# Peptides against a protein of PDB entry 6DSZ: the designs that were tried, part 89

Target 1, 361 residues: chain A of PDB entry 6DSZ
Amino acid sequence: NYVVTAQKPTAVNGCVTGHFTSAEDLNLLIAKNTRLEIYVVTAEGLRPVKEVGMYGKIAVMELFRPKGESKDLLFILTAKYNACILEYKQSGESIDIITRAHGNVQDRIGRPSETGIIGIIDPECRMIGLRLYDGLFKVIPLDRDNKELKAFNIRLEELHVIDVKFLYGCQAPTICFVYQDPQGRHVKTYEVSLREKEFNKGPWKQENVEAEASMVIAVPEPFGGAIIIGQESITYHNGDKYLAIAPPIIKQSTIVCHNRVDPNGSRYLLGDMEGRLFMLLLEKEEQMDGTVTLKDLRVELLGETSIAECLTYLDNGVVFVGSRLGDSQLVKLNVDSNEQGSYVVAMETFTNLGPIVDMCV

## One batch from the design tools (peptide; made by RFdiffusion4, then SolubleMPNN)

Design b2_p13_7_s2 (from b2_p13_7, 5 letters changed)
Fold by OpenDDE base, seed 2:
Structure b2_p13_7_s2 (fold): chain B 361 residues (1-361), chain A 13 residues (1-13)
Amino acid sequence: as target 1 above (361 residues)
Amino acid sequence: PPIPESKWDFKLP
């Protein structure tokens, strides 16, 4: 009986930063297949708090703070459509992960989308949205007064959704998504009516975006709107303002992940398929009426890292680079470049032993 | 055809 000591998964398939253990703690949460690792970010580095086994591969992992919660809750969806909401609870030295809610969101009818599972949370915590199947958008209402969260589906006319996010600053929950049809790729918005369980027309749309537009970033106030990332272009749209850039440097490799650096959405990290790390900058213009508008978009090459599956800005210029294909890293962003023109310095490297191929012996 | 209501009973304990 060879006890194959099941090596713990090392490939990172998701990461998120927030305040999960307390309101004051900065946490890094890392998804490694079926494992969730919880860290506290300290001046000395990452302090491990707990590792949690999940009943399946983590497909979605998002932190959110419902009204009147002192700390963030964690939404997890697995590849087998098991969803849960988790809470961290500490009682002295005893640490527990409480399941606040759980269920299975699998539909009996639907074609699983080729682009996989997308899960998003409304910034005002009114709902969770799930794109699991082509032509369906599942809504999980987040009502505090309702102990029974009843998920429902809304029909989505756009069958080939590439990416979707909830927008900030909307009176009703509003999604922004990139979709593909026979005419190309487009951006559209819908308001989500919880009462009527339907989509209403959103505030704006943009037809015929870049053919390889692949990601939506919701931008917080005061800018609002969304950033659309393609292979050749980065565009901003908020209904009133449109701005596009096509920096030649992004054409060399496809951008595959992003993370917001500033709470106000002034800067974003971008990672490409070659492990290049970029900063996307939103330049502000203050109008005479006190309104803040987007003046310009800029992209700056910071340096090279492991190929990121996910990126999380922590604090003080420290970034976690979660890698599936290579070693994950903690990197420092410096103000000054090194002799090679890089602003990135590796602080710590986490060895990736590769996918645990279940060699059925 | 009516979209089957997926009864997702989130039982909050």
Scores: peptide ipSAE 0.024, ipTM 0.613, DockQ to the pose 0.012; fails the geometry check
Fold by OpenDDE base, seed 1:
Structure b2_p13_7_s2 (fold): chain B 361 residues (1-361), chain A 13 residues (1-13)
Amino acid sequence: as target 1 above (361 residues)
Amino acid sequence: PPIPESKWDFKLP
């Protein structure tokens, strides 16, 4: 009996933190190709809870909490356009991953976008948005009153969307996206009408952003708006305020991933293609009327890690560095630097044995 | 052309 211990995937292609197992548990969810690993974050480290085989390579993995849910649900989209919403249920020692929803979101007509699959969730859980094809934005309503959640497409005039996010603090679901046309890269916003199944004019736009603007970060309240990350610049815009920085240190290597540290959007981790870990800081100014405005943006080099495919802040300065090309890591962020000027200490390293090419025989 | 409707089966508990 050759127990071919099928080598499990070790390359990380996504990670997310939230409260999936319970309202009280802090979880780390890791996507490794077709495998989902679920951990509880404890004072002693990562406690494995369950590993789940998925029906394909995970392309999108997002936690969200609809109104009336006690814990987060998990949205997964595969590279083959199979979508599901998953719930964790535990009854005594029995652990089940329940499919709340499933469907195939593939369209028969459309050009698959060169920038790949983008999946986003409205912060108020009104909808899931999918950019799968050029010139289309797919909406999955999350309204519970409608037992027949029917996904629909909205035509997007901007054919070359680079990145897209839902904004915070919007009366209607509002997307912010970077797109490219023959004139360069631009940022635009649209309101998404679920009722009319159309885009309305968003609150703001910015034409002619940095030519290599590649990422949108939606900033929560009280700041609101978005951060646009390029190769040379980091820009904040909320419709009323524009602020850009061009720190020389970010020009050395392309920023490829980000994760919010503070719930209020005051700090973000940034990872580049050289494995450098940065902190992006939003400096606040409190006005006499109690309004909070952005005073400045600052970037600080924290240290070096494995090349991150994804980053997620856990708790107490612990960060999971999900790596596709190298070993994934748990790292500690320290207040004080070491003798080498690094604020990063590796706590645990997870050996990457390389991508398991699923030879579908 | 009609925008293809994708079926999304949501099972409410």
Scores: peptide ipSAE 0.045, ipTM 0.565, DockQ to the pose 0.013
Fold by OpenDDE base, seed 3:
Structure b2_p13_7_s2 (fold): chain B 361 residues (1-361), chain A 13 residues (1-13)
Amino acid sequence: as target 1 above (361 residues)
Amino acid sequence: PPIPESKWDFKLP
């Protein structure tokens, strides 16, 4: 009986930073197929705390903090549509991962979207949104008393959603999404009514964006709005202000992931398919009335890393580069460039042994 | 770009 010690997955397919183990701890959470790894970020490096086996490939992993929670909760959705909300609990040396809520969110009808599973959380923790199937948006209300995740669908008229996020600073939960129709790609917003279980007209739309617009970044206050990333352009829109840049450097390779560096949304890391790491900067202008507006967008090449599937800023210029195709890395962002003009230095490399082919037996 | 003030002196050995 060969106990095939199933080689632990090494390819990273998701990462998130937050305060999961405690309010004070900074955590790095890494999704490796069916495995969740939990680290504490320390002055000495990453300290492993817990490893959790999931009942399927992790497709969505998001930290969120409902009102009155002292630390973040973890939302996980698997590729088999098993959803759960997890809590970290420590009692002395005993560490437990508690399932606060769970449910299967699979629909009996619907075409699975070609762009895969998208899961998003409202910044005010009112709901989780899921784009699982074409023409449907699934809503999971975040109610504290529900151990079972109840979900409902809202029909989307837009069948080909490319990416979707919840916006910040909205009275009602508001989604912003890129979609494709026969005329091209467009950006639209909808308010989500939990009561009526329908979409209302959102605050703004932008028709005829770049044909290869692929990602939406929701920008927190004071800027608000969204960044739309394409192949050739990066655009900002908040309903009142529109700004677009077309830096030649981003045309060389498709940007595939992003992560917010600053809580106020002034800086974002961008990773492309060549392993280039960029900083997107939102330059602010303070108006006489005390309002903050976007003055300009700028992109800076920081350096090269492994091809990122996901990026997460930790602290002190340290970034975790989660790679599916290559080795994952901890990298340091420096103020000064090296002799090659790079601001990126690899601190640690995590060997990727290749994709575990899930033999679905 | 300026590195944010860190709460952590993250130094790998």
Scores: peptide ipSAE 0.021, ipTM 0.584, DockQ to the pose 0.551
Fold by OpenDDE base, seed 5:
Structure b2_p13_7_s2 (fold): chain B 361 residues (1-361), chain A 13 residues (1-13)
Amino acid sequence: as target 1 above (361 residues)
Amino acid sequence: PPIPESKWDFKLP
């Protein structure tokens, strides 16, 4: 009996930081194919708490805190369209992962989108949005008493959505998305009506953005709006203010992931296909009325890491670099550069043994 | 840029 110790997956395909185990714990959650790893972030590093096997490859993993919850809940969507909302529960030494809600969100009719599965959560926890198929936006209303993830589709006229996020500070849930048509790439917004199960006109649109605009970052208040990341440019728009930068340094490699550092949206980490780590900075201008507006955008090269599939800021300048192609890392961001001009120091490296082909026999 | 106030003093190895 060769107990083939099934090698655990090491390639990271998602990561998120929040308060999942308790209100006070800072957690790092790592998706490695079908495995979810839960860590507590400590002064000594990452303390493993639990590993969870999922019924499929994790495609979406997001923490969110509905009103009245003391800690974050976890939304997971698998590549086979199994959705669940998970809660961490500890009772003494017993650790349970409770399924609060579950469902399969697969449609019988639809073209799977070439850009893959996108799952997003409204910042006010009113709904989950899913772009699974071209020309459809799936909505999962977040109801506290709902054990089954009841979803409905809204028709999306824009067939080729590149990326989509929910905006902050909107009276109704509002999506912002980059889409492509024969004329190029564009940004549009829609309000989502739960009552009518339709899109209403959003607050703004921006036609003819950069041809390679690939990512939307929703910016929290006080700035609001969105950042659009392209190959050559980074743009901000909130309906009233437009600002664009084209720093030559980002043209060298495609930015592929991002993570917000500050809760107020003043800083974002950006990772590119060469493993370069950047800081995107939003410079504020305080108006005489006390309103805060965006003055400028800046991009600073921090250093080099493993090629990030995902990034998440932990605390104290520590960043988890989740890598699919290379070793994942814990890195420290320093105030001062080293002799090579890097602000990044590797603290810990997690060996990636490559894709485990789970031959489900 | 100002590093956010740390709750955790990560010891560098």
Scores: peptide ipSAE 0.090, ipTM 0.774, DockQ to the pose 0.429

Design b2_p13_7_s3 (from b2_p13_7, 4 letters changed)
Fold by OpenDDE base, seed 3:
Structure b2_p13_7_s3 (fold): chain B 361 residues (1-361), chain A 13 residues (1-13)
Amino acid sequence: as target 1 above (361 residues)
Amino acid sequence: PPIPESSSDFKLP
């Protein structure tokens, strides 16, 4: 009996930071195929707390805090459309991962989208949104008593959604998405009516964005709105303010991931296909009425890392670089550059042994 | 500088 010690997956396909184990703990959660690794972030580094096997490849992993919860809950969607909401519970030395809700969100009818599964959570925790199939947006209401994840579909007229996010500061849950049609790529918004199970007209739209616009970043208040990242340009829009930059440095390689550094959305990490790490900065202007508006956008090259599949800012300038193609890293962002002009120093490297080919024998 | 000093209570090294 060869106990093939099933090599643990090492390729990272998702990461998130939040307060999952307690309200006070800072956690790093790492998705490695079917495995979820939970760490506590400490002054000494990453302390492993729990490893959890999932019933499929993790496709979406998001932390969220419903009203009245003391700590974050974890939403997971697998590549086989199994959805769950998980809670961490510790009782002395006993650590349990509790399933608060679960369900299968697969539809019998629909074309799976070529850009894969997108899962998003409303900042006010009113719903989860899923783009699984072309021309459909699935909504999972986040009702407190819902042991079973009930879902419904809303029809999207836009068949080719590239990316989608929920906006901040909206009275109703509002999505912002990049889509492609025969005329190019565009940005549109919709309000989501839970009651009527339909889309209403959103606050704004932007037709004819950059042809390679690929990512939407929802910006928190006080700025609000969204950032649209392309191959050549980065644009901001909030309905009232539009601003675009085309920094030459981003043209060299496609930006593939992002992570918010500041809670107020003043800074974002950007990673490209060459492993370059950037900081996107939102410069504020305070108006006489106390409103904060976007003055400018700036991009700064920080340095080079492993090619990021996902990025997450931890704290104190420490960033986790989750890599699928290379080694994952903990890196420190410094105030001062080194002799090579880099602000990035590798602190720890996590060897990637490559994808586990599940040979079903 | 691109990275200000951290004001966070979490003191990573």
Scores: peptide ipSAE 0.037, ipTM 0.578, DockQ to the pose 0.393
Fold by OpenDDE base, seed 2:
Structure b2_p13_7_s3 (fold): chain B 361 residues (1-361), chain A 13 residues (1-13)
Amino acid sequence: as target 1 above (361 residues)
Amino acid sequence: PPIPESSSDFKLP
């Protein structure tokens, strides 16, 4: 009887920041395969609160706050298509993770997408969107009374979706996605009709984007729109404003993750496959009518970290670098660079023992 | 680069 003391997974495959434990607490949630770790961010660092075992590998983990909720709820989708909405509940010293809703979202028919599972939440919490299969977009309506997650599919004509997000500031839930066809990669938008269970024409499209365009970032108001990240270029589009930059520094390695720093979408952290950490800056221009428009985009190299699978800005220039391939880190962003020109200082390192290969021998 | 101002009372060191 080899009691393989199942080593706890150490490789991070997702992280998210929000107010999960309370309205006031800033939390860091870390997905490590089948484990969810919940921390409170404090002046002293990360305080562990709870570890939760999931019934499968976490594929999607997103915080969201429905109208009338005092704190964030957690959406989790597993690699086996088990979906749940979780709530943190504390009653004195008793800490429970409550399942508010659950369901299996697997389809009997469909080709699993090669780019894996994508799960997104509408910023107004009207729906969850799932790209699980080629040519299908699954919608989960977010009704307050849903004990069981009801889902439906909408046909997506674009079979090879690379990335998809919900846009901000849209009257109807609107997706923006990068897709590939025989002519190249393109960006398109669709409005999602919950009533008719169909796509309507979205506000804009951008045909023939960079061939390696791989990520969509939805930008909150006042800017709105989306950022499209490629290998060589970063583009912004909101229907009215288009701006593209091609900073030579991003050509050296593929950007693989991002995180919004400012609630208004003025800054984003970017991580590449070499562990370089960048700041993407959206420069504002205030118009005479009081409208805010995008003036420029700028990318700055901050420094080097472990290769990020995910990034989360915490507070006070502290960033969690979730790594799958290396050690996860807490890093400090400094105003001034060191002698090497780096703005990044490692504060804490979390040893990655590597993938637990379940060698079923 | 412009470092964000603290958005909370959580003054991480």
Scores: peptide ipSAE 0.030, ipTM 0.532, DockQ to the pose 0.404
Fold by OpenDDE base, seed 4:
Structure b2_p13_7_s3 (fold): chain B 361 residues (1-361), chain A 13 residues (1-13)
Amino acid sequence: as target 1 above (361 residues)
Amino acid sequence: PPIPESSSDFKLP
């Protein structure tokens, strides 16, 4: 019996940064198929803390901090619709990953959406939202005492949702989504009523966005609203302010991932299918009343990396580039460009050995 | 410059 030590997965399919191990620790969490890797980000680099085998392929991995928690909790949804909320506990040298809540969120009816599983968390931690099936939005209320994740569905009239996020700064949990109908792609918002288990009319909508609008970025306060990323354009909308840019440089390759750099949403990393890394900058204008509004959007090419499946800004200009197709990287972003005009320097490379070919021998 | 200085309390290299 050759125990072929199953090669550990190396392809990254998700990454997130937050404070999972403690309030003070900066963590990088990496999803590699069924494997969760937990690192502490240090001045010396990534320190491995723990590796966790999951009960399925990780489809969603999000950190969130409910009111009264000192550190972040981890929401995981698998491709088989198993959901859990995980907590890190350390007692001396003993490290445990505790399941605080779990459940299966699979429906018996519904068409699995072509754009895959989308999982989002309300910034105020009121609920988790799941787009699993066409015409359904699943809500998991976040309650402190719930060991079992109780979910319910709300019907979406929009059958073809491309991407969805919760907005910031909303009195009620509010989703913003790109959807497609026979007339094109559109952006719409809905408020989610936990009490009535229905959608209410959201604060704004934008009909007839770019035909290839593919991603929604929820922008924190003070800006609020959302960024919509297309093939040719990047648009901002918050109900009151609309701004669009069409930088020719983004037209060359499809932007496939993003990550917020600043807590206030002033900068975002963008990665495209060619491994180009961009910075999206939100230029602020301070009004006479002290309100901050968006003045302009700017995109700058930073350099080239491995083709990102996911990006996460760590700190001090260090970015983790999670790659499924190539080697994952730690890269440094510099203020000044090199002789080639690149602001990106590779610090570390993590070899991707590709898919585990199950050679059925 | 495209990369403003980090205002984070964490200190990576």
Scores: peptide ipSAE 0.028, ipTM 0.516, DockQ to the pose 0.318
Fold by OpenDDE base, seed 5:
Structure b2_p13_7_s3 (fold): chain B 361 residues (1-361), chain A 13 residues (1-13)
Amino acid sequence: as target 1 above (361 residues)
Amino acid sequence: PPIPESSSDFKLP
């Protein structure tokens, strides 16, 4: 009887940065299949705080701060559609993970979408949105008094949603999504009415985007709007301003993940399928009325890392590269390039043992 | 209910 001590999963399938343990602590949260690892980011590196086992594979992991909370709460959705909102609570040396809300959001009828589970949170914390099934958008209202996550579905006319985000700076919760129809890929917006449980017409749309448009990035104020990432192009749209770039360097490999560096949305990290790390830069123009508009978009190659499943900027040019296929890394972004022209230096590497093939002997 | 199955404190050495 070889008791194969079930090695802990090492492949990273999600990461997020925020203030989960306290208002003052910067945390890195790492999802490794059914395990959640919680770290404090320090000047000396990552300090482990707690590991949490979840009832299923983590499919969505998002930090959010409802109005009047001093620290972030954690939304988790599992691959089996178990949703919860978690709070970190410390009392002396005792550390508890408290379930603030929970529920199962599985539908009895629906085709699971080919692009998998998408979970998003409104920047104003009014709702959680879930794309679980084709032709349905699930809404979880964020009510403080509700211990049970009461979800409802809104019908989407667009059956093949590729990616979806909530926009910033919207009076009503507004989604922006890339979808595919027989005519190609398009971008559309909808306002979400919690009261009427329906979609209203959103502020803008962009028909006939790039055929391989795959990701939506919601841009915070003052720019607002969204970035659409394709295979060959990067576009920005906010209803009033449109910009598109087609830098040849991004054609070499598909961009698969992104993370915002600056709180104002001026810079984003992009990772591709070859492990190349890019910086996307939004150049601002200040108008005479004090409004800030987007002047230009630029993409710069920073260097090479492990193939990122997820990226998160920590602080002081340190980035966590969460890898599913390779070793996860802490990397430093430098101002000056090395002899090879790279701005990226590996600080720490976390060995990925790969999928433990349960050889059921 | 969808709650944490288990938690382990990292023992600081």
Scores: peptide ipSAE 0.000, ipTM 0.340, DockQ to the pose 0.024

